Peptides against a protein of PDB entry 4Y8H. Designs and how they scored, part 18

Target 1, 196 residues: chain A of PDB entry 4Y8H
Amino acid sequence: TSIMAVTFKDGVILGADSRTTTGAYIANRVTDKLTRVHDKIWCCRSGSAADTQAIADIVQYHLELYTSQYGTPSTETAASVFKELCYENKDNLTAGIIVAGYDDKNKGEVYTIPLGGSVHKLPYAIAGSGSTFIYGYCDKNFRENMSKEETVDFIKHSLSQAIKWDGSSGGVIRMVVLTAAGVERLIFYPDEYEQL

## One batch from the design tools (peptide; aimed at target 1 R45)

Design b2_p17_4_s4 (made by RFdiffusion4, then SolubleMPNN; from b2_p17_4, 8 letters changed)
Fold by OpenDDE base, seed 4:
Structure b2_p17_4_s4 (fold): chain B 196 residues (1-196), chain A 17 residues (1-17)
Amino acid sequence: as target 1 above (196 residues)
Amino acid sequence: SSASQEEIEEKKKKLLE
């Protein structure tokens, strides 16, 4: 798995590969590594599929309840719910979560929640088995307040590099763009990103 | 990895304990 979320001038973009591993079999099946927990709050998931899906479902439920009582939650609130679940259940979970969201007040925000359940607010975050191969690349190439197009290219190149080296990553690259304008879904196929 | 819906629901129960 290779996942990342990047804040930019107009909001935040989440990105993920789509490869799924089942035993020795590798499938490029479209998987839900980018998961909606609220209209403009999403997460990237790595680790156990069951663990991360369960966490995401619970968070989505909590945010729905929150919305009904208090209105739209902040990205920080969502990250807090993720953090509590991951930290309190750390002994029974294999989960790496990146929470990303947009609102008019805070703009794009990224919170990374690695194994153990700590929470870190960052301008961008990477995770998954493929992320180990691209820390250097991302550090070198990330810039704050990039355009949408620059950010898409940054994520595309980053994940492409991760996929090249990580046998557990591959398939299509999916992105979700969160801005004031709404939610946009992007997809890039191997024939395109392998040439980068 | 992949997970069945049953596996996910079981995990939810554990997380909500």
Scores: peptide ipSAE 0.484, ipTM 0.925, DockQ to the pose 0.735
OpenDDE base, seeds 1, 2, 3, 5: peptide ipSAE 0.476, 0.455, 0.475, 0.476; ipTM 0.923, 0.908, 0.923, 0.923

Design b2_p17_5_s2 (made by RFdiffusion4, then SolubleMPNN; failed a check: the pose's geometry; its pose is not in this set)
Amino acid sequence: DEEEEERLAEELASQVV

Design b2_p17_5_s3 (made by RFdiffusion4, then SolubleMPNN; failed a check: the pose's geometry; its pose is not in this set)
Amino acid sequence: AEALAAALAEALASQRV

Design b2_p17_5_s4 (made by RFdiffusion4, then SolubleMPNN; failed a check: the pose's geometry; its pose is not in this set)
Amino acid sequence: DEELEELLEELRASQRV

Design b2_p17_6 (made by RFdiffusion4)
Pose (drawn by RFdiffusion4):
Structure b2_p17_6 (pose): chain A 196 residues (1-196), chain P 17 residues (1-17)
Amino acid sequence: as target 1 above (196 residues)
Amino acid sequence: SHRREIFEEAAAVPGDL
C-alpha cells in the first residue's frame, strides 16, 4: 500500500493507491483504502485488509453513538478511538492507519497511527510500504498552507513515485477532499500519473 | 529524525494493503 494525508489552507486531503495484494498476486486493482468514519472524519488504511476494515467499522460505530449522545466528535476524538483499538490489540493487529478530518474550529488535522498504536499529530503523513520511497521527495516538496490544486498535485506526484518503485502499490490514485464545502472524491488513472 | 522514525514504523506494517 501507499497512503498519505495532507493538511492545507482550506482543510485536508487524503490519498491512496488502489492495490490489494495476496502475495505477488493483485487480489484487487481498484480497492478503496480511503474510508469514512464520520461525515468529515476519514481514514487511510494500510496493513491487513481484514484488520483495518474491522477497526474502521468499530470506530464508525463508536462515533455514530458518540454523535447521538454528544454531537459531532472532533478529529482528535476519532483518532483516540482508533488508538485505543490499535494499542490495546497490538499483538493481534497489523494496521497502519492515518486519520484525517475537518472541524470548523480546528480546520484540517492529520493523525497517524503506526503499528504499535502510538498517535502522532502532523501537518502531513505518509504510510504503507510504498511510503519509504517518497520520504525524500515529500520532505523536500511539502509546505504548509498550500492551495487545493497544489495539494492535489503534491499527493498525485508523491503517490505516482511510490507506485513507480513499490510493487505492492498501483492501480488508480484515489483522493478525498475535506473542507467546509463538503466532501469531494477524486480519482486519477495510470495514463495520467505514470508519465508525470 | 523523529518524524522519519514515525514514517519507518508506518511503512513497516505488514499486510495485503

Design b2_p17_6_s1 (made by RFdiffusion4, then SolubleMPNN; from b2_p17_6, 10 letters changed)
Fold by OpenDDE base, seed 3:
Structure b2_p17_6_s1 (fold): chain B 196 residues (1-196), chain A 17 residues (1-17)
Amino acid sequence: as target 1 above (196 residues)
Amino acid sequence: SEKEEVWREMSSTPGDL
């Protein structure tokens, strides 16, 4: 897996490859690793497909209950729920989660939750097996307050490089854009990003 | 709790991301 989330001028964009593997076998070429837990709070998933889906389902349910009682949760609140679940089950879970969301008060925010169940707020985050290949690239090319187009290009190039080197990453590049205007899903195919 | 009920309904999706 290669996943990332990037804050930008108008919000946040999540990005992911789409490969799922079982051992050395490619089980699914077009997996959706970008999962909605609230209208404008999403996550990127790495690790066990089953475990991370279960976590996301619990978080989604919790945030629905929260919303019914208190109104729309913050991205930080969502990240705290993810953190709790990942930490409490760390001995039995293989899960790397990036939480990203947008609200009018906090704008775009990114929280990364590695296997240990810690939480880190960052301007951008990368994770998954492919992320190890692109730390240098991302550090060099990330800028704060990019445009939507610049951020899409940054993510596309970053994930393209990760996919190039990581055998566990591949397929399409999916993105979710979260802004005041709403939610937008993007998809980019190998014929496009392999040429970068 | 509702959270525990959801947890017991673990996804059957196979594989690793």
Scores: peptide ipSAE 0.338, ipTM 0.661, DockQ to the pose 0.167; fails the geometry check
OpenDDE base, seeds 1, 2, 4, 5: peptide ipSAE 0.282, 0.318, 0.324, 0.241; ipTM 0.639, 0.647, 0.703, 0.700; seeds 1, 2, 4, 5 fail the geometry check

Design b2_p17_6_s2 (made by RFdiffusion4, then SolubleMPNN; from b2_p17_6, 10 letters changed)
Fold by OpenDDE base, seed 2:
Structure b2_p17_6_s2 (fold): chain B 196 residues (1-196), chain A 17 residues (1-17)
Amino acid sequence: as target 1 above (196 residues)
Amino acid sequence: SEKRQVWLEMSSTPGDL
């Protein structure tokens, strides 16, 4: 897996490859690793497909309950719920999660939750086996307050490089853009990003 | 089309992400 989330001037963009493996085999080449837990709060998933889906389902439920009682949750609240689940169940889970969300007060925010269940708020985050290959590239090329187009290009180039070197990553590049204007899903195919 | 193939192949699949 290669996943990332990047804050930019108008909000946040999540990105992911789409390969799922079972041992040495590719089980699914077009998996959706970007998962909605609230209208403008999403996550990137790495690790066990089953574990991360279960976690996301539980978080979605909690956020729905929260909304009914208190109104729209913050991204920080969502990250806290993820953190609690990942930390308390660390012995039975293989999960790496990036939480990203947008609200009018805080704008775009990114929280990374690696194995072990710690939580880190960052301007951008990368994770998954493919992230190992792009730490240097991302550090060199990330800038705060990029435009939507610049951020899409940054994510596309980053994930393209990760996919190039990581056998566990591949397929299409999916993105979710979260802004005041709403939610937008993007998809990019190998013929486009392999030449970058 | 490739878009159609993506839709047809997209399903819940056990494994590692």
Scores: peptide ipSAE 0.334, ipTM 0.668, DockQ to the pose 0.159; fails the geometry check
OpenDDE base, seeds 1, 3, 4, 5: peptide ipSAE 0.228, 0.253, 0.320, 0.266; ipTM 0.622, 0.640, 0.689, 0.599; seeds 1, 3, 4, 5 fail the geometry check

Design b2_p17_6_s3 (made by RFdiffusion4, then SolubleMPNN; from b2_p17_6, 9 letters changed)
Fold by OpenDDE base, seed 2:
Structure b2_p17_6_s3 (fold): chain B 196 residues (1-196), chain A 17 residues (1-17)
Amino acid sequence: as target 1 above (196 residues)
Amino acid sequence: SAKEEVWREMASTPGDL
């Protein structure tokens, strides 16, 4: 897996490859690793497909309950729920999660939750097996307050590089853009990103 | 697009991410 989330001028963009493996085999070429937990709060998933889906389902339920009682949750609240679940169950699950969301007060925010269940707020985050190949590239090329187009290009180039070197990453590049205007899904195919 | 819709419908499988 290669996943990332990047804050930008108008919000946040999540990105992911789409390969799922079972041992040495590719089980699915078109997996959706970008998962909605609230209208404008999403996550990137790495690790066990089953574990991370279960966690996301639980978080979605908690955020729905929260909304009914208190109104729309913040991205920080969502990240705290993920953190608690990942930490308390760390001996029985394999999950690496990036939480990203948008609200009018805080704008775009990114929280990374690696194995072990710590939480870190960052302007951008990368994770998954493919991320090891692009730490240097991302550090060199990330800028705060990029445009939507600049951020899409940054994510596309980053994930393209990760996919080149990580046998556990591939397929399409999916993105989710979260802004005041709403939610937008993007998809880029191998013929497009392999040429970068 | 029609292609995007087909890919999304195929996105569900077990395994490792």
Scores: peptide ipSAE 0.331, ipTM 0.674, DockQ to the pose 0.160; fails the geometry check
OpenDDE base, seeds 1, 3, 4, 5: peptide ipSAE 0.326, 0.317, 0.286, 0.317; ipTM 0.618, 0.678, 0.716, 0.636; seeds 1, 3, 4, 5 fail the geometry check

Design b2_p17_6_s4 (made by RFdiffusion4, then SolubleMPNN; from b2_p17_6, 10 letters changed)
Fold by OpenDDE base, seed 4:
Structure b2_p17_6_s4 (fold): chain B 196 residues (1-196), chain A 17 residues (1-17)
Amino acid sequence: as target 1 above (196 residues)
Amino acid sequence: SSKRQVWLEMSSTPGDL
């Protein structure tokens, strides 16, 4: 897996490859690793497909309940729910989660939750087996307050490089854009990103 | 929150991400 989330001028963009593996075999070429937990709060999933799906489902339920009682949760609140689940079950889970969301007060925010169940707020985050290949590229090319188009290009190039080197990453590149204007889903196919 | 119930469900999704 290669996943990332990037804050930019108008919000945040999540990105992911779409390969699922079972051992050395590709089980699914078009997996959706970008999962909605609230209208403008999404997550990127790495690790066990089963574990991360279960966690995301539970978080979505908690945030729905939260919304009914208190109104729209913040991205930080969502990250806290993920953190509690991951930390309390850390001995039984293989889950790497990036939480990203947008609201008018806090704008775009990114929280990374690695295997140990810690939580870290960052301007951008990368994770998954493919992330090891693109730390240098991302550190060099990330800029704060990029445009939407610049951020899409940054994510596309980053994930393209990760996919190139990581056998556990591949398929299509999916993105979710979260802004004041709403939610937008993007998809990019190998014929496009392999040429980068 | 100490008040929050934490539980897990089994998922049928196979494989690794």
Scores: peptide ipSAE 0.295, ipTM 0.659, DockQ to the pose 0.184; fails the geometry check
OpenDDE base, seeds 1, 2, 3, 5: peptide ipSAE 0.234, 0.284, 0.248, 0.239; ipTM 0.600, 0.666, 0.610, 0.627; seeds 1, 2, 3, 5 fail the geometry check

Design b2_p17_7 (made by RFdiffusion4; failed a check: the pose's geometry)
Pose (drawn by RFdiffusion4):
Structure b2_p17_7 (pose): chain A 196 residues (1-196), chain P 17 residues (1-17)
Amino acid sequence: as target 1 above (196 residues)
Amino acid sequence: STLSSAHTEKETTGEFI
């Protein structure tokens, strides 16, 4: 997997490749790794497909219940629910999850939850096996308060490289845009991003 | 129960994202 989330001027963008692996075999070339847990709180999933789906379903359930009783949860609250599940079940889970959301008060926020269940709030986050190859690129090219177009390009170029080097990443690049204007789904095909 | 089922499925299918 190759996944990332990036905060910018108007909010946050999540991005991911679409490859599911079963050994060297590509079980699914068009996977959707970007997953809704609330209207404007989404996550990027990496690691075990089964674990991350089970976790995301539970979190969506908790936040739906939270919404019924107390109104819209913050992005920090959503990340806390993910952490509680990942930390308390660390022995049985293989889940690297990035949580990203938009709040009108807080604007865009990114929380990354690596294997052990620790929580890290960051301007941007990268994860998945392909992310190792783009630590150098992303650290050199990220800046705060980028525009929407600049952020789409940063993610497109970053995941393009992660896909190029990582055999466990590929297919299409999917992105989810989170702003006060709503939710936008973007998709970029190999013929576009490969030759970047 | 859900996470135990998912753990069993992971160890069986070997699928990763």

Design b2_p17_7_s1 (made by RFdiffusion4, then SolubleMPNN; from b2_p17_7, 12 letters changed; failed a check: the pose's geometry)
Amino acid sequence: SVLKEARELAEKTKLRV

Design b2_p17_7_s2 (made by RFdiffusion4, then SolubleMPNN; from b2_p17_7, 12 letters changed; failed a check: the pose's geometry)
Amino acid sequence: SVLKEAAELAKKTGLRV

Design b2_p17_7_s3 (made by RFdiffusion4, then SolubleMPNN; from b2_p17_7, 12 letters changed; failed a check: the pose's geometry)
Amino acid sequence: SVLEKARELAEKTKLRV

Design b2_p17_7_s4 (made by RFdiffusion4, then SolubleMPNN; from b2_p17_7, 12 letters changed; failed a check: the pose's geometry)
Amino acid sequence: DVLEKARAEAEKTKLVV

Design b2_p17_8 (made by RFdiffusion4)
Pose (drawn by RFdiffusion4):
Structure b2_p17_8 (pose): chain A 196 residues (1-196), chain P 17 residues (1-17)
Amino acid sequence: as target 1 above (196 residues)
Amino acid sequence: SAEWLGDPNNVPHRIPS
């Protein structure tokens, strides 16, 4: 997989490829790896499809229950629930998860949760097998407080390269935009991003 | 057969110092 989340002026954008792998076979070329766990708290999923779906479903359940009793959870709270599941079950899980959300007080936030269940709060995060190929590119091109359009381009160009080199990445590029204006889903097809 | 969102043996993250 190739996944990333990027904070910017108005909030945060999540991005991902759409490839599911069963060996070298592409089990699903149009996968949605960007998953809602609350209205404005979403995650990018990498690793085992089964593990990450099971985790996301449980987290959505916990946050729905949290909302009923205590109101809207913070993005940090959502990341903490993911961590608790990933850390406590680290022997049985293969889940690399990026958590991103929008709070009116805190604006955009990104938490990355690698294999061991540790938590890292970052301006942007990249993960998945394809992310290795774009550490150099992303570190060179990321800046804080980018506009929406600049952030879409950064993600588009970054995932375009990760898809180009990583055989375990491909298909379409999906993005989810999180701002005070609501939630926006974006999709970019190969004929556009390949020749960038 | 198991399904993966990427390489099953390679799930890296960029964690800077």

Design b2_p17_8_s1 (made by RFdiffusion4, then SolubleMPNN; from b2_p17_8, 8 letters changed)
Fold by OpenDDE base, seed 4:
Structure b2_p17_8_s1 (fold): chain B 196 residues (1-196), chain A 17 residues (1-17)
Amino acid sequence: as target 1 above (196 residues)
Amino acid sequence: AEQWYGDPNNVPFYLPP
């Protein structure tokens, strides 16, 4: 898996490959690892498919309850719910989660929640087995307040490199763009990103 | 069988500078 989320001028973009594995076999080539937990709060999932799905489902439920009582939750609130679940269950979970969201007050925000259940607010985050291959590239190429197009290109190039070297990453590159304008899903196919 | 997003033996954590 190769996942990332990047804040930019107008919000935040989440990105992911689409490979699911079972042992040495590819179980699914077009997995969607970008999961909605609220209208403009999404997450990237790495690790156990079942664990991450369970966590995301619980968070979505809690945010629905939150919304009914208090209104739209902040991205920080969502990250807090993820953190509590991951920390309290760290001995039984194999999950790496990146939480990203947009609201008018805080704009785009990214929170990374690695194994152990710590939470870190960052301008951008990378995770998954493929991320080890792109630490240097991301450090060199990330800039704050990029345009949408620059950010899409940054994510596309980053994930392309991760997929190139990580046997557990592959398929299509999915992105979710969260801005004031709404939610936009993007997809890029191997024929396009392999030549980068 | 259990399905994974990534390498079960490689679950890295990285914080950008």
Scores: peptide ipSAE 0.422, ipTM 0.842, DockQ to the pose 0.824
OpenDDE base, seeds 1, 2, 3, 5: peptide ipSAE 0.391, 0.391, 0.405, 0.344; ipTM 0.819, 0.822, 0.834, 0.809

Design b2_p17_8_s2 (made by RFdiffusion4, then SolubleMPNN; from b2_p17_8, 8 letters changed)
Fold by OpenDDE base, seed 4:
Structure b2_p17_8_s2 (fold): chain B 196 residues (1-196), chain A 17 residues (1-17)
Amino acid sequence: as target 1 above (196 residues)
Amino acid sequence: AEQWYGDPNNVPFYLPE
């Protein structure tokens, strides 16, 4: 898996490959690892498919309850719910989650939650087995307040490199763009990104 | 069988420098 979320001028973009594995075999070539937990709060999932799905489902439920009582939750609130679940169950979970969201007050925000259940607010985050191959590239090429197009390009190139070297990453590159304008899904196919 | 997003033996965590 190769996942990332990047804040930019107008919000935040989440990106992911689409490969699911079972042992040494590819189980699904077109998995959607970008999961909605609220209208403009999404997450990237790595690790156990079942564990991450369970966590995301619980968070989505909590945020629905939150919304009914208090209105739209902040991205920080969502990250806190993820953190509590991951920390409280860290001995029984194998999950690496990136939480990203947009609201008018805070704009785009990214929170990364590694295995231990800590939470870290960052301008961008990468995770998954493929991320080890692109840490240097991302550090060198990330810039704050990029345009949408620059950010899409950054994510596309980053994930392309991760997929190239990580046998557990592959398929299509999915992105979700969160801005004041709404939610936009993007998809890029191997024929395009393999030649980058 | 259990399905994984990534390498079960490699779940790295990196922070931007």
Scores: peptide ipSAE 0.413, ipTM 0.836, DockQ to the pose 0.808
OpenDDE base, seeds 1, 2, 3, 5: peptide ipSAE 0.354, 0.344, 0.349, 0.320; ipTM 0.806, 0.808, 0.812, 0.799

Design b2_p17_8_s3 (made by RFdiffusion4, then SolubleMPNN; from b2_p17_8, 7 letters changed)
Fold by OpenDDE base, seed 1:
Structure b2_p17_8_s3 (fold): chain B 196 residues (1-196), chain A 17 residues (1-17)
Amino acid sequence: as target 1 above (196 residues)
Amino acid sequence: AEQWLGDPNNVPFYLPE
């Protein structure tokens, strides 16, 4: 898996590959690792498909309940719910999650939640087995307040490199753009990103 | 068999410098 979320001038963009494994085997199955938990709050998932989906489902439910009582939750609130679930169940879960969201007050925000259930707010986050290969590239090339296009290119190049070197990453590159204007879904196929 | 998102033996995260 190669996943990342990047804050930029107008909000935040999440990105992910789509490769799935079954047991010890790499499958060509395409899986969406970008999961909606609220209109403009999404997460990137790595690890157990079942565990991460269960967590995301619970968070989504909590945020829906929250919305009905208090209005739209902040990204920080969503990250806190993820953190609580991951920490309280850390002995039974294998989940690495990046939470990203947009709201008018806080703009784009990114929170990374590793296996132990800690939470870290960052300008951008990377995770998954592919992230090992792009840590240096991302640190060198990330800039704050990039344009949408610059950020898309940054993520595309980053994930392309991750996929190139990580056998557990591949398939299509998916992105979700969260801004004041709404939600945009992007997809890039190997014939395009392999040439980068 | 369990479906896995990525490498079952490697789920890293990194903090930017």
Scores: peptide ipSAE 0.332, ipTM 0.802, DockQ to the pose 0.784
OpenDDE base, seeds 2, 3, 4, 5: peptide ipSAE 0.306, 0.319, 0.321, 0.320; ipTM 0.795, 0.804, 0.808, 0.806

Design b2_p17_8_s4 (made by RFdiffusion4, then SolubleMPNN; from b2_p17_8, 8 letters changed)
Fold by OpenDDE base, seed 4:
Structure b2_p17_8_s4 (fold): chain B 196 residues (1-196), chain A 17 residues (1-17)
Amino acid sequence: as target 1 above (196 residues)
Amino acid sequence: AEQWYGDPNNVPFYLPK
């Protein structure tokens, strides 16, 4: 898996490959690892498919309850719910989650939640087995307040490199763009990103 | 069998600089 979320000028973009594996075999070539937990709060999932799905489902439920009582939750609130679940169950979970969201007050925000259940607010985050191959590239090429197009390009190139070297990553590159304008899904196919 | 997003033996943690 190769996942990332990047804040930019107008919000935040989440990106992911689409490979699911079972042992040494590819189980699904077109998995959607970008999961909605609220209208403009999404997450990237790595690790156990079942564990991450369970966590995301619980968070989505909590945020629905929150919304009914208090209105739209902040991205920080969502990250806190993820953090509590991951920390409290860290001995029984294998999950690496990136939480990203947009609201008018805080704009785009990214929170990474590794195995231990800690939470870290960052300008951008990368995770998954493929991320190890792109630490240097991302550090070199990330810039704050990029345009949408620059950010899409950054994510596309980053994930392309991760997929190239990580046998557990592949398929299509999915992105979700969160801005004041709404939610936009993007998809890029191997014929396009393999030549980068 | 259990399905995975990524390599079960490689679950990295990275904080960008």
Scores: peptide ipSAE 0.499, ipTM 0.912, DockQ to the pose 0.803
OpenDDE base, seeds 1, 2, 3, 5: peptide ipSAE 0.379, 0.482, 0.480, 0.338; ipTM 0.831, 0.907, 0.908, 0.814

## One batch from the design tools (peptide; aimed at target 1 R19 T21 T22)

Design b2_p18_1 (made by RFdiffusion4; failed a check: the pose's geometry)
Pose (drawn by RFdiffusion4):
Structure b2_p18_1 (pose): chain A 196 residues (1-196), chain P 18 residues (1-18)
Amino acid sequence: as target 1 above (196 residues)
Amino acid sequence: SYLLTEITHRRSHSNDMI
């Protein structure tokens, strides 16, 4: 997998490839790794498909219940629920999850939760096997308060490289845009991003 | 726990990675 989330001027964008692997075989070339846990709180999933789906479903359930009793949860609260599940079950889970959301007060936020269940709040985050190949590129090219278009390009170019080098990444690039204007789904095909 | 039961059930059918 190759995944990332990036904060910018108007909020946050999540991005991911669409490859599911079963050994060297590509079990699913059009996977959706970007998953809703609330209207404007989404996550990027990496690691075990089963583990991350089970976790995301539980988190969505908790936040739906939280919303019924206390109103809209913060992005930090959503990340805390993910952490609680990942940390307390660290022996049995293979889940690298990036949490991203939009709050009118807090604007865009990104929390990354690596394997051990620790939580890290960051301007942007990359993860998944393909992310190793783009630490150099992303650190060189990321800047705070980018526009929507600049952020889409940063993510497109970054995941394009991660897909190029990582055999465990591929297919389409999916992105989810989170702003005060709502939620937007973007998709970019190989003929576009490969030759970038 | 529910989580551990659920992921054990899913792993019995597939060990896909993303």

Design b2_p18_1_s1 (made by RFdiffusion4, then SolubleMPNN; from b2_p18_1, 10 letters changed; failed a check: the pose's geometry)
Amino acid sequence: SELLERIAELKSKSNDVV

Design b2_p18_1_s2 (made by RFdiffusion4, then SolubleMPNN; from b2_p18_1, 11 letters changed; failed a check: the pose's geometry)
Amino acid sequence: SELLERVKELKSKSNDVV

Design b2_p18_1_s3 (made by RFdiffusion4, then SolubleMPNN; from b2_p18_1, 11 letters changed; failed a check: the pose's geometry)
Amino acid sequence: SELLEKVAELKSKSNDVV

Design b2_p18_1_s4 (made by RFdiffusion4, then SolubleMPNN; from b2_p18_1, 13 letters changed; failed a check: the pose's geometry)
Amino acid sequence: SELLKRVAELKSKRTDLV

Design b2_p18_2 (made by RFdiffusion4)
Pose (drawn by RFdiffusion4):
Structure b2_p18_2 (pose): chain A 196 residues (1-196), chain P 18 residues (1-18)
Amino acid sequence: as target 1 above (196 residues)
Amino acid sequence: SWLDSLRNKYATNPAQYL
């Protein structure tokens, strides 16, 4: 997989490829790796498809119950629920998850949760097998407080390269935009991003 | 457990990865 989340002026954008692998075979070329756990708290999933889906479903359930009793959870709270599941079950899980959300007080936030269940709050985060190929590119090109259009381009160009080099990444580029204006889904096809 | 039940529900053979 190739996944990332990026904070910017008005909030945060999540991005991902759409490839699911079963060996070298592409079990699903149009996978949606960007998953809602609350209205404006979403995650990017990497690693085991089964593990990450099971985890996201439980987290969505916890946050729905949290909302019923205490109102809207913070992005930090959502990341903490993911961590509790990933850390306490680290022996049985293969889940690399990026958590991103929008709060009117806190604006955009990104938390990355690698394999061991540790939590890292970052301006942007990249993960998945394809992310190794774009550490150099992303570190060179990321800046804080980018516009929406600049952020879409940064993600588009970054995942375009990760897909180019990583045989375990491909298909379409999916993005989810999180701002005070609501939630926006974006999709970019190979004929556009390949020749960038 | 609840998590193991969901993992088993979503498991495939061979396993699938993102």

